# Peptides against a protein of PDB entry 5IXI, part 39

Target 1, 141 residues: chain A of PDB entry 5IXI
Amino acid sequence: TPLLDASSLEYLFAQGQYDLVKCLAPIRDPKTEQDGHDIENECLGMAVLAISHYAMMKKMQLPELPKDISYKRYIPETLNKSIRQRNLLTRMRINNVFKDFLKEFNNKTICDSSVSTHDLKVKYLATLETLTKHYGAEIFE

## One batch from the design tools (peptide; made by RFdiffusion4, then SolubleMPNN)

Design b2_p14_5_s2 (from b2_p14_5, 6 letters changed)
Fold by OpenDDE base, seed 3:
Structure b2_p14_5_s2 (fold): chain B 141 residues (1-141), chain A 14 residues (1-14)
Amino acid sequence: as target 1 above (141 residues)
Amino acid sequence: SEEMEQFRKFFSSF
C-alpha cells in the first residue's frame, strides 16, 4: 500500500465524497434490518466527518455554521430520498440526533485539536472502503 | 440514545 501525499489525499477525499453522494460508490447491501440501521448511521457519520472537515478548513466554530445545517448534501442520494419519505417523527428524530452528535463531536473532538483535517480524510476514506461495495480496492489492497 | 452510542462507536478511533 503506497503512502499518499497531501495532494493525493485531498483529491481522493473530494472524489470520495462525490462518489458516495452520487451513489457511484453504492453502499453495501444490508444483511438484516439492524444492519440497515447501522449502514444509515455510518452514512450519517460520514456527513459529520464531511461537515466537520469543511468547518475546520474554513476556521469556523459550530455557532458559525448555518442553523439549518443538515446531512442532506453529505449522504447517498438514495438514502436521502428514503429519509424524505419517512414520517415526521422519524425525520425529526434523525435530524435531532444528527445535530446533537455533530455538536458533541465538534466540542469534544475537534475543538481540543485532538483530530486534524488529515485524520478526518483518512477516516472518511477508510469508512468508504467498508461502507460501500467495492470502493477503494485499488487504494487499500 | 441508541443512535448516539452507535455514533460514538463509529468515532471510537478518535
Scores: peptide ipSAE 0.230, ipTM 0.836, DockQ to the pose 0.722
Fold by OpenDDE base, seed 5:
Structure b2_p14_5_s2 (fold): chain B 141 residues (1-141), chain A 14 residues (1-14)
Amino acid sequence: as target 1 above (141 residues)
Amino acid sequence: SEEMEQFRKFFSSF
């Protein structure tokens, strides 16, 4: 992996979030049904990273975040549209699992100060490389 | 749940 200074990392992280959400860096095609499920979970994981990074930058804890915090603005818009088309029970399940994990992640990882904003940005960008079709080649060439 | 375990795996590097 290339060495990135702080400014470069901030730029790439911001651009990467935008590219993922706006589908400028489209997610990879699923090879199987299970792969499709894994891809969806990776996208939700990216939302956890983005939200946690935001919270850390604002020095906010999860109880201070909006109670209706959601993945919606932090995942690919195409996936968000897809999820909205699913039945109520499925959407409720996704929401509940996401909220539960976000809480767990922040309590066990962020609040314990084992992860920095730097680490979150690196993890985010590294995941973009594998989650999207071609974006990784541009970042890590 | 299975999803929770997948998330834990995703973040295992932390």
Scores: peptide ipSAE 0.232, ipTM 0.837, DockQ to the pose 0.731
Fold by OpenDDE base, seed 4:
Structure b2_p14_5_s2 (fold): chain B 141 residues (1-141), chain A 14 residues (1-14)
Amino acid sequence: as target 1 above (141 residues)
Amino acid sequence: SEEMEQFRKFFSSF
């Protein structure tokens, strides 16, 4: 947020990522089936943000990242377990769409625009506030 | 900004 200095933002981003993945900041309950789908998409979006931030910090291009790059380490563990229980076609769809968008995001947003690691952290924390049940109150209230 | 628009589109694109 605009009230945070660089050090505070870095700390909150790191802690927020940990809390989301470890489900210490649990994602909100879906109100409808569509809401559940939206929540999953937001989680996958969080993974894109986190991976892109990592790549930028390491000065790595996407092809230079590990071949097994995936959303798996960057989404709530509960959601990861849920996805792994879905049928093969569904899992392939999720994997393909994620990889395709990660490439698109990196090329069109990171390489072709002025998006910075700062912007990624801000978007991550802002999304975390609305995605989780109580974390927003802890950080932003 | 265009960057924020891209973020918004992403969260609804899956």
Scores: peptide ipSAE 0.156, ipTM 0.780, DockQ to the pose 0.115
Fold by OpenDDE base, seed 1:
Structure b2_p14_5_s2 (fold): chain B 141 residues (1-141), chain A 14 residues (1-14)
Amino acid sequence: as target 1 above (141 residues)
Amino acid sequence: SEEMEQFRKFFSSF
């Protein structure tokens, strides 16, 4: 497995986001109910990574992001549709937990400058490999 | 919450 240079990493990160959201790289099948919950949470985590990367690249603080910032544009469309079908209280809970973690991640990780955009890309792609079916096999082997 | 802890574990490498 050759090391990825900066340009290759940038391309793969961008393409990976597109593939995840558009379900071109479908998420893996859950083996159990708990596994299904873990998969969903990993998808929401991927949204945090994507949003944080965007903010860092634009040199924006979290309050400077659009007021309607949400996970919806950064998770698989199939999962987004599933969440939309859940009851109001469940959707509120998901939204609250997501926003809380996004804030926590921003404050404790991004603001401390302990994590770079490079780190976010690597984490995103590594997670993408394990989260999706057979994705990146040719790249990561 | 449980979800928050799962997120923290997910990002533990940071």
Scores: peptide ipSAE 0.230, ipTM 0.836, DockQ to the pose 0.723

Design b2_p14_5_s3 (from b2_p14_5, 6 letters changed)
Fold by OpenDDE base, seed 1:
Structure b2_p14_5_s3 (fold): chain B 141 residues (1-141), chain A 14 residues (1-14)
Amino acid sequence: as target 1 above (141 residues)
Amino acid sequence: SKEMERFKKFFSSF
């Protein structure tokens, strides 16, 4: 497993976001119901990472982001469609939990700077490998 | 909530 330089990491992070959202890197099949919940949670976590990275790169505070900030553009399109089919109360709960976590995580990224953009990229790509089917095998081998 | 706990677990490395 060769070490990635900064430019390679930046490219892979950008490409990985595209592949995840467009389902070019499909998420792995759940083995159990609990596994399915974990997969969904990881996808929502990927959205938090992507949004936080964007905010940090633009040197924006969370309140400066669009008021309607959502996970919808940062998760697999298949999962987004699935969530849209759920009842209103469930969708509200998902949205509320996501927003709460995004706010909390922002303290470690923008506010505390304890998490760097580099850390976010590494976490994103590492999660992408385990979350998707055979993705990145050649890169992370 | 369970979802929040799962989120925290996912990001525990930070």
Scores: peptide ipSAE 0.192, ipTM 0.815, DockQ to the pose 0.667
Fold by OpenDDE base, seed 5:
Structure b2_p14_5_s3 (fold): chain B 141 residues (1-141), chain A 14 residues (1-14)
Amino acid sequence: as target 1 above (141 residues)
Amino acid sequence: SKEMERFKKFFSSF
């Protein structure tokens, strides 16, 4: 991976979030049904990273996070539309799993401080490389 | 759950 100074990392992280959500960096095509589930989970993971980063930057504690916080604004818009078309039980399952994991993960970032905002940005960008079709090549060339 | 384990795997580097 290339060496990035703080300013470059901030820029790429911000741009990467925008590109992912707006589908300017489209996610890769699933090769199997299981791969499709993995891609979806990676996208939801990206939402966790983005939200956690935001919370850390705002110095928010776990109880201060909105109780209705959602992945919706932090995943590809195409995936968000897809999820909204699924049945209620499936959507409830996704919401519950996401909320549970976000809560658990934030113990490591906000409470335990074992993960820094720097780490989150690096993980986010590294995941973009593998999750999207071609965007990673531009970042890590 | 299976989904939770996949999430944990995704963030195993932390």
Scores: peptide ipSAE 0.188, ipTM 0.814, DockQ to the pose 0.677
Fold by OpenDDE base, seed 3:
Structure b2_p14_5_s3 (fold): chain B 141 residues (1-141), chain A 14 residues (1-14)
Amino acid sequence: as target 1 above (141 residues)
Amino acid sequence: SKEMERFKKFFSSF
């Protein structure tokens, strides 16, 4: 595992977000139905990381976050399309849980500063390695 | 909720 400097980490984090959303780094195939749910949850988690990182970089506080903030731009396009096709109750549940967790997580990032932007980038890239089929091999091999 | 627990598990390293 190579040691990355700050500029390299920033670049890889930005590129990783693009690759995940655009499905250039496709998510792994689920082995079971439960695995599929776990994959979706990881994708939503990636959205939390990306949003929280953005908020921290912009020096935003929790009250300043848009009330209509969404995971839509931060998850794989394939998953986003899948979610949009689900029934209203399911979409409401996903949205509510996501917003609740985003708020809770931001207490640890924006408010308490117990998690740094560096930590978020590392977590994002590490998750990207396990979440996708082949991404990260070039980074961590 | 069940989903919330999965989210917390994802972020258990923090």
Scores: peptide ipSAE 0.195, ipTM 0.817, DockQ to the pose 0.667
Fold by OpenDDE base, seed 4:
Structure b2_p14_5_s3 (fold): chain B 141 residues (1-141), chain A 14 residues (1-14)
Amino acid sequence: as target 1 above (141 residues)
Amino acid sequence: SKEMERFKKFFSSF
């Protein structure tokens, strides 16, 4: 963001990932069933951002990532537990959609060099602010 | 920005 230097942005991005996954920054309560679905999708999107950022920083292509790549390490632990309690077909759908989207995102956005690690961090933090209940109030107003 | 448009499309596509 315009208000943050590179060092501050890097720090906040790392801390934000930790806070989201560990539920130190709890996701907001859904207002409707559709809102709950949107929240879940945003969390999965956050995982795509985080994984893509990791891959770019390590100069790794998607096929070079571990075969068991998943959203599991990059979403709130509470949501991860919830997903694991769903039926097999639902979990397979989520896994397939996530993998397909991650592939698409990397191929169409990252491989074209149209999105930088800086952009990913900014979008991650901006989404984190709206996705969680009160996180980022000191930074985003 | 163009990047933000892509990200909006990204989140809505899930």
Scores: peptide ipSAE 0.108, ipTM 0.766, DockQ to the pose 0.110; fails the geometry check

Design b2_p14_5_s4 (from b2_p14_5, 6 letters changed)
Fold by OpenDDE base, seed 4:
Structure b2_p14_5_s4 (fold): chain B 141 residues (1-141), chain A 14 residues (1-14)
Amino acid sequence: as target 1 above (141 residues)
Amino acid sequence: SEEMEQFKKFFSSF
């Protein structure tokens, strides 16, 4: 992994979020049904990272975030469309699990200062590399 | 839940 200064890391993190959501860096093709489920969970995890980073940068606690906060703006648009087509029970489950994990992550990791904004950006970019088909070839090779 | 376990796995790689 190449060494990145703070400015480069900030830029790549911002651009990576845009590329993931806009599907400019398309997620990899699932090899199995389970792999597809894992990919979706990684995308939801990316949403947790992005939201947590936003909250930390704004010095906001989780309860101070909009109550209707969701993964929807932080996952690939294609996945968001797919989830919207699923039945109500499935969508409710996804929403509840996501909110529960976001709360847990905030309380146990962010509030305890166990993770910094730097760590979130690094994890985001590292996951982006493995989650997408060709992203970061120029950077990580 | 299985999803929660997957999330934990995701962040265990920190």
Scores: peptide ipSAE 0.193, ipTM 0.816, DockQ to the pose 0.692
Fold by OpenDDE base, seed 1:
Structure b2_p14_5_s4 (fold): chain B 141 residues (1-141), chain A 14 residues (1-14)
Amino acid sequence: as target 1 above (141 residues)
Amino acid sequence: SEEMEQFKKFFSSF
């Protein structure tokens, strides 16, 4: 937002990632089963944003990222634990879907558009506000 | 913005 300078945005983005992963900013309760699926997918999207931001900051392409790149360190720990309890086929599906998300985002958004690290931080924080129960009200008010 | 529209499309594709 125009109220946040670059240094403040960088701080809030870093803190927001920590708060999401460590569940200090817990994700909202699903209202329906479909809402639950949407929340999980949104969390995976947040992981894509975080990884993409990291890659852009380091000036790395996707093939240059670690071979074991995963959503595991970039989603809420509670969700990560939940996924680990699911059967092998489900986990394989999630892994494949995530990799497809990351690839698609990189190709269509990072490579082919003018999306910047600034845009990623703004989207991340804006999504964090709606994804979590009460986070960020003081930031966007 | 165009970027925000792309982000919304991205998340909706999940």
Scores: peptide ipSAE 0.103, ipTM 0.765, DockQ to the pose 0.106
Fold by OpenDDE base, seed 3:
Structure b2_p14_5_s4 (fold): chain B 141 residues (1-141), chain A 14 residues (1-14)
Amino acid sequence: as target 1 above (141 residues)
Amino acid sequence: SEEMEQFKKFFSSF
């Protein structure tokens, strides 16, 4: 894959977030029930990357973000609608697991400066390619 | 949890 300069990477990262959320880059079809579960977790992972990147860019710690921070703005709209239709216990579980992982990721990876905003963008785009049906064919050629 | 293990695996590249 070709090397991307900082400006190009910033642009692709921003556009990739938009394409994932708006389903312009639709997520791949699950082959099994377990595959569907894995896809959802990857989407939630993408939300963690996006939120962490935002916090780093704003020089903020997670406690400084709104207490109701969630994955809702950072996952595909179709998946968000699906989750909202599930029962209360399931939604509570998803919320709790997401918040716990976001906190853990921040403490162990971001706060120690072991991961940069550059690393987050690269991981996000690389995951976006495998998570979606046809996105990134030109970028990772 | 099972989800946490999947997340740890997902971010193991860091």
Scores: peptide ipSAE 0.192, ipTM 0.817, DockQ to the pose 0.719
Fold by OpenDDE base, seed 5:
Structure b2_p14_5_s4 (fold): chain B 141 residues (1-141), chain A 14 residues (1-14)
Amino acid sequence: as target 1 above (141 residues)
Amino acid sequence: SEEMEQFKKFFSSF
């Protein structure tokens, strides 16, 4: 990723979240069934980044977040709709996986202050570039 | 789990 000043990074991060969720930057097509699963996990990871960034900006610890916090507004709407169509057990599993992701990230990365909001933005945008079909073509080289 | 392993890979840059 190119070197960006704080204002540019903040803007791109906000816009990138919007683009991902609203599917303006559509996620890449899966090459295999496993790739589809990996893409879904990447989206959940993106949600973890977004929520963690939010929490850090609000100076909130994970236990202070709503107990029913979820990925739903932080993943592509198309994927969210897809997940809603899956059976209860599958949805429960996805919810559990996400909770585990979030807890793990909080425990091992946020709690020890090893990652800043800056780092989260960079990781988010870098992942967005590879997760989506064409995003960042004009920015990333 | 497979998902947690993916998580570790995803966040390996941290």
Scores: peptide ipSAE 0.192, ipTM 0.817, DockQ to the pose 0.763

Design b2_p14_6_s1 (from b2_p14_6, 7 letters changed)
Fold by OpenDDE base, seed 5:
Structure b2_p14_6_s1 (fold): chain B 141 residues (1-141), chain A 14 residues (1-14)
Amino acid sequence: as target 1 above (141 residues)
Amino acid sequence: VTPTEEQKKKFFSF
């Protein structure tokens, strides 16, 4: 495949986010219960990447982000629906897990000023390949 | 279940 310039990477990143959320690139099937948890955690990680990218583009710090920011708009719709059907305590725990994940990511990466939006796009797309079924197959045809 | 250290490491590494 040809080298991707900045414009191409921006396009693929945007398209990848859309495909993941809309389940056009469906996540892989869990092999075990633990694998299912791992997949969900990876989806939360994808949300962390997407939100961090958004914050960087808007020149916003994490505390300056809206209080209602959540993973809900950044994970597969099917997974979001599944989570919403779980009991209140479980949903509260997931919310806390996500917030802690986002904070830790920000402290260990974004605050160092060494990570660029370019890096986030690359990691997002690379993770998308392993998380989803057959993502990128058309690119490698 | 909270993300494992290995899972977080994947996202924290660049």
Scores: peptide ipSAE 0.533, ipTM 0.927, DockQ to the pose 0.655
Fold by OpenDDE base, seed 2:
Structure b2_p14_6_s1 (fold): chain B 141 residues (1-141), chain A 14 residues (1-14)
Amino acid sequence: as target 1 above (141 residues)
Amino acid sequence: VTPTEEQKKKFFSF
């Protein structure tokens, strides 16, 4: 992925987001309950990357984003449905965890311009390869 | 379910 040209990387990044959310690239099966929690946290991280990329492309700072920015549209639909079925306190906690994650990421990477949109795309695609079952197999095999 | 420091490092490292 680091060797891809800008246009190819842009395409793969867009397609990867779509495939993750629509579960066309399904997330890997958890080996344990803790592994399941790790997978969910990785999905939140993917949402952080996607939203941060969006903000950078729009040249917007995090506080300038709509107040209703959420992980919901940036994680697998199956996981989103699962979370919506959890109790209110759990959902509130997840929201807070995500917001803190996003804020910390922005402060440590985006605000100081240490990370580019290119870097975010590479990180996103690299994470997809490990988070999902067979992502990229059609291209990389 | 809260991300560990190790998990966050995965995303903060470039």
Scores: peptide ipSAE 0.532, ipTM 0.927, DockQ to the pose 0.619
Fold by OpenDDE base, seed 3:
Structure b2_p14_6_s1 (fold): chain B 141 residues (1-141), chain A 14 residues (1-14)
Amino acid sequence: as target 1 above (141 residues)
Amino acid sequence: VTPTEEQKKKFFSF
């Protein structure tokens, strides 16, 4: 568990986002159907962290973000392709689940000013380690 | 499927 300075953390956070989306750090294999749902929800959570970090860096509140803000750019591209193949009602449900998740996260964490961009980067990388097969082990060992 | 309370707590806890 080495100390990371601000520059190193910023670099690793940016690289981690790229690795997750481009599937260079592939997500873990589901053991059951329910585990598959849990993995998808964790991916949506990663999108919530990334978007919230973006909003904080730009000094924007959630209502100031585009209404069509979506998880699509912030989840593994393989999962995004899978979701796009699902029926309209399922896609609408996923969109609503994500928007509710993002709203609740901002209300309970960002709005109270107790969470910083530093905290979001650390949580993102820590979650990335457990969500993917082999990524991030060297960062937290 | 909506995230469980346990899943949300994982992201909401800092």
Scores: peptide ipSAE 0.531, ipTM 0.927, DockQ to the pose 0.599
Fold by OpenDDE base, seed 1:
Structure b2_p14_6_s1 (fold): chain B 141 residues (1-141), chain A 14 residues (1-14)
Amino acid sequence: as target 1 above (141 residues)
Amino acid sequence: VTPTEEQKKKFFSF
């Protein structure tokens, strides 16, 4: 954003990841069951952004990331706990969905377009503002 | 439920 310098953006991005995972910035309440699914998918998207940012910062390709990389560390803890309690087939599906999401994102953005780490930070924070209940009110209003 | 194309587009758009 034009109002945030690089150091402020870096801080807010790091803090935003922490706040989302630790539920200090709780995700918004779903208005319908479909909205609930949309919220979960947005959380997976947030994980994709965070992991992609990490990979770019470390100058690593997806195959070079740890084999056990997953969404677990990058989504709200409450959602992670919920997913762990779902049946095996559901958990397998979610894992596959996430892997496909990450790969598609990487192919369509990181690999063939000039997406920067700055862009990822901005999108992460902007999405966080809409995904959570009150986060970013002072920043984006 | 898998992400819709609209949902993915939100993340893919820069």
Scores: peptide ipSAE 0.530, ipTM 0.927, DockQ to the pose 0.652

Design b2_p14_6_s2 (from b2_p14_6, 8 letters changed)
Fold by OpenDDE base, seed 4:
Structure b2_p14_6_s2 (fold): chain B 141 residues (1-141), chain A 14 residues (1-14)
Amino acid sequence: as target 1 above (141 residues)
Amino acid sequence: VKPTEEQKKKLFSF
C-alpha cells in the first residue's frame, strides 16, 4: 500500500506470520461449526500465501518445492496441534485439500506473474486482520 | 473441509 514503504511492509509481513503461528494474534472464535471450518480454511489460505511468497522470493516454481510441503509451520500452533490429534484419514484429507489449494492458487495467480511479493504481503496482512481477534485494532484507536 | 468458492475468490483476487 502507499501508506507503507517496502521495509515497513516486509517487517510487518514477517511479524504477522510470527504472530499468527505463535498465536500472539489469536484467531477469532467460531460462531458455528461451519464457521469453524471456514476459519481453518482461512488458516490454510494464510499458509498458501506464505508459501507462495517464499517460493517467489526463492524464484522457485511449485514443482520445485518439496513434495512433502506442508501447512504445518504456517498455521497457528493451536490449530496444528488440533489437526495432529485427528485421525489419519482426516489428516490425509487435510493434506490433500491444502495441496490442491496451493496448486490452484499458483495456477491462477502466480504462474502468470500477475501477482508480486508485495501483493502477497498486503493480502496476508489484510486477511490476518479479518481472521484474528484484535489484530490491527491498535492502528485505528 | 475444502475451501468454499467464496473463500477461494477472496484469496485469489488481487
Scores: peptide ipSAE 0.591, ipTM 0.943, DockQ to the pose 0.597
Fold by OpenDDE base, seed 3:
Structure b2_p14_6_s2 (fold): chain B 141 residues (1-141), chain A 14 residues (1-14)
Amino acid sequence: as target 1 above (141 residues)
Amino acid sequence: VKPTEEQKKKLFSF
């Protein structure tokens, strides 16, 4: 359970996004090639949470967001650089995977449940602690 | 690679 008030949660959520993107909280090392794929998918999931939170704060539906909305600003900059150097077909596949991921999350979570911006912030910080090497906000009990 | 069903359940669970 969260142990902080709304203002503290808002602050930590913003700080956590900054720490992930700027690699101040580096992601964990992959144990295998498959684990590397899982880590990338977890990063895409973090982008889904961040974008969904943004949309809810702006009172916007997914179709109202720019059609070129992407994960690029919401994942670790090292991973973004890695993806950018991959071939065109791979980048197209990743973009399609992310778009489908975002749509599925919206349909199965945001649109048909009572999920709030508060819930998204809690999920984001909790996932951040498991995804990164040593990051621990100690928000939960 | 698409997210696994386990990854989806973790992300979609609130």
Scores: peptide ipSAE 0.587, ipTM 0.942, DockQ to the pose 0.598
Fold by OpenDDE base, seed 5:
Structure b2_p14_6_s2 (fold): chain B 141 residues (1-141), chain A 14 residues (1-14)
Amino acid sequence: as target 1 above (141 residues)
Amino acid sequence: VKPTEEQKKKLFSF
């Protein structure tokens, strides 16, 4: 949003990440089984954005990121708990899906475009509004 | 389940 300065965006981005992970901004309720899958994929997308932002801030490429970097710390805690309860094969598939997702995002967006950390913050917050139940209400209060 | 093409399109758009 052009109405927000860099400092405001930095704050809102950090708070948004915290609220999403800590479920202070709860994700929307799934309407169908497929909608549930879409919500999980959207959460993985949020992790992709957050990790990409982290990598850019640290001047690191994806292969240079620590091996402990995963979606687990960047998705809602409730979803993370749910995923951990699934069988090993399912968890492996989710890990592979995320790795491919992150790789594709990096190749097709970060490497191909002049995307900045500013752009990532804006997209993160915009996506957060659509993913969660009531996020953004306080901004427009 | 893999992310949908629509979801990717929205995420990758800048």
Scores: peptide ipSAE 0.587, ipTM 0.942, DockQ to the pose 0.627
Fold by OpenDDE base, seed 1:
Structure b2_p14_6_s2 (fold): chain B 141 residues (1-141), chain A 14 residues (1-14)
Amino acid sequence: as target 1 above (141 residues)
Amino acid sequence: VKPTEEQKKKLFSF
């Protein structure tokens, strides 16, 4: 948009990642248990977007990324702490879910379409607005 | 819980 030039988008994307992880932009309150699961999945999606953006910027394929890459530093710290307190089986499942999520996203978007880093930034910020309580209200209003 | 198909469609749409 004319109101969001490349420089502004770059700044907002970087700041948005920081705000989400540091819980400066807290995630919305779940309405139900299922809504809570949806929120967690949206957080994993944010991690997918962030990692994909990083990989694209570095011109790296997923296998070229560090082997220990995970969602943990791309999701809200509160959620990360919560996940770490869950049992081993649950943590293993979440890790597998995320890896599959990342792989599917890469195959269906990064590899098979003309998705750009610009598109990822816009998607990230737009999702961040809906995922958090009040973030981005003025940006996309 | 795995992301729903609707969540995937929303995220994968560009």
Scores: peptide ipSAE 0.585, ipTM 0.942, DockQ to the pose 0.620

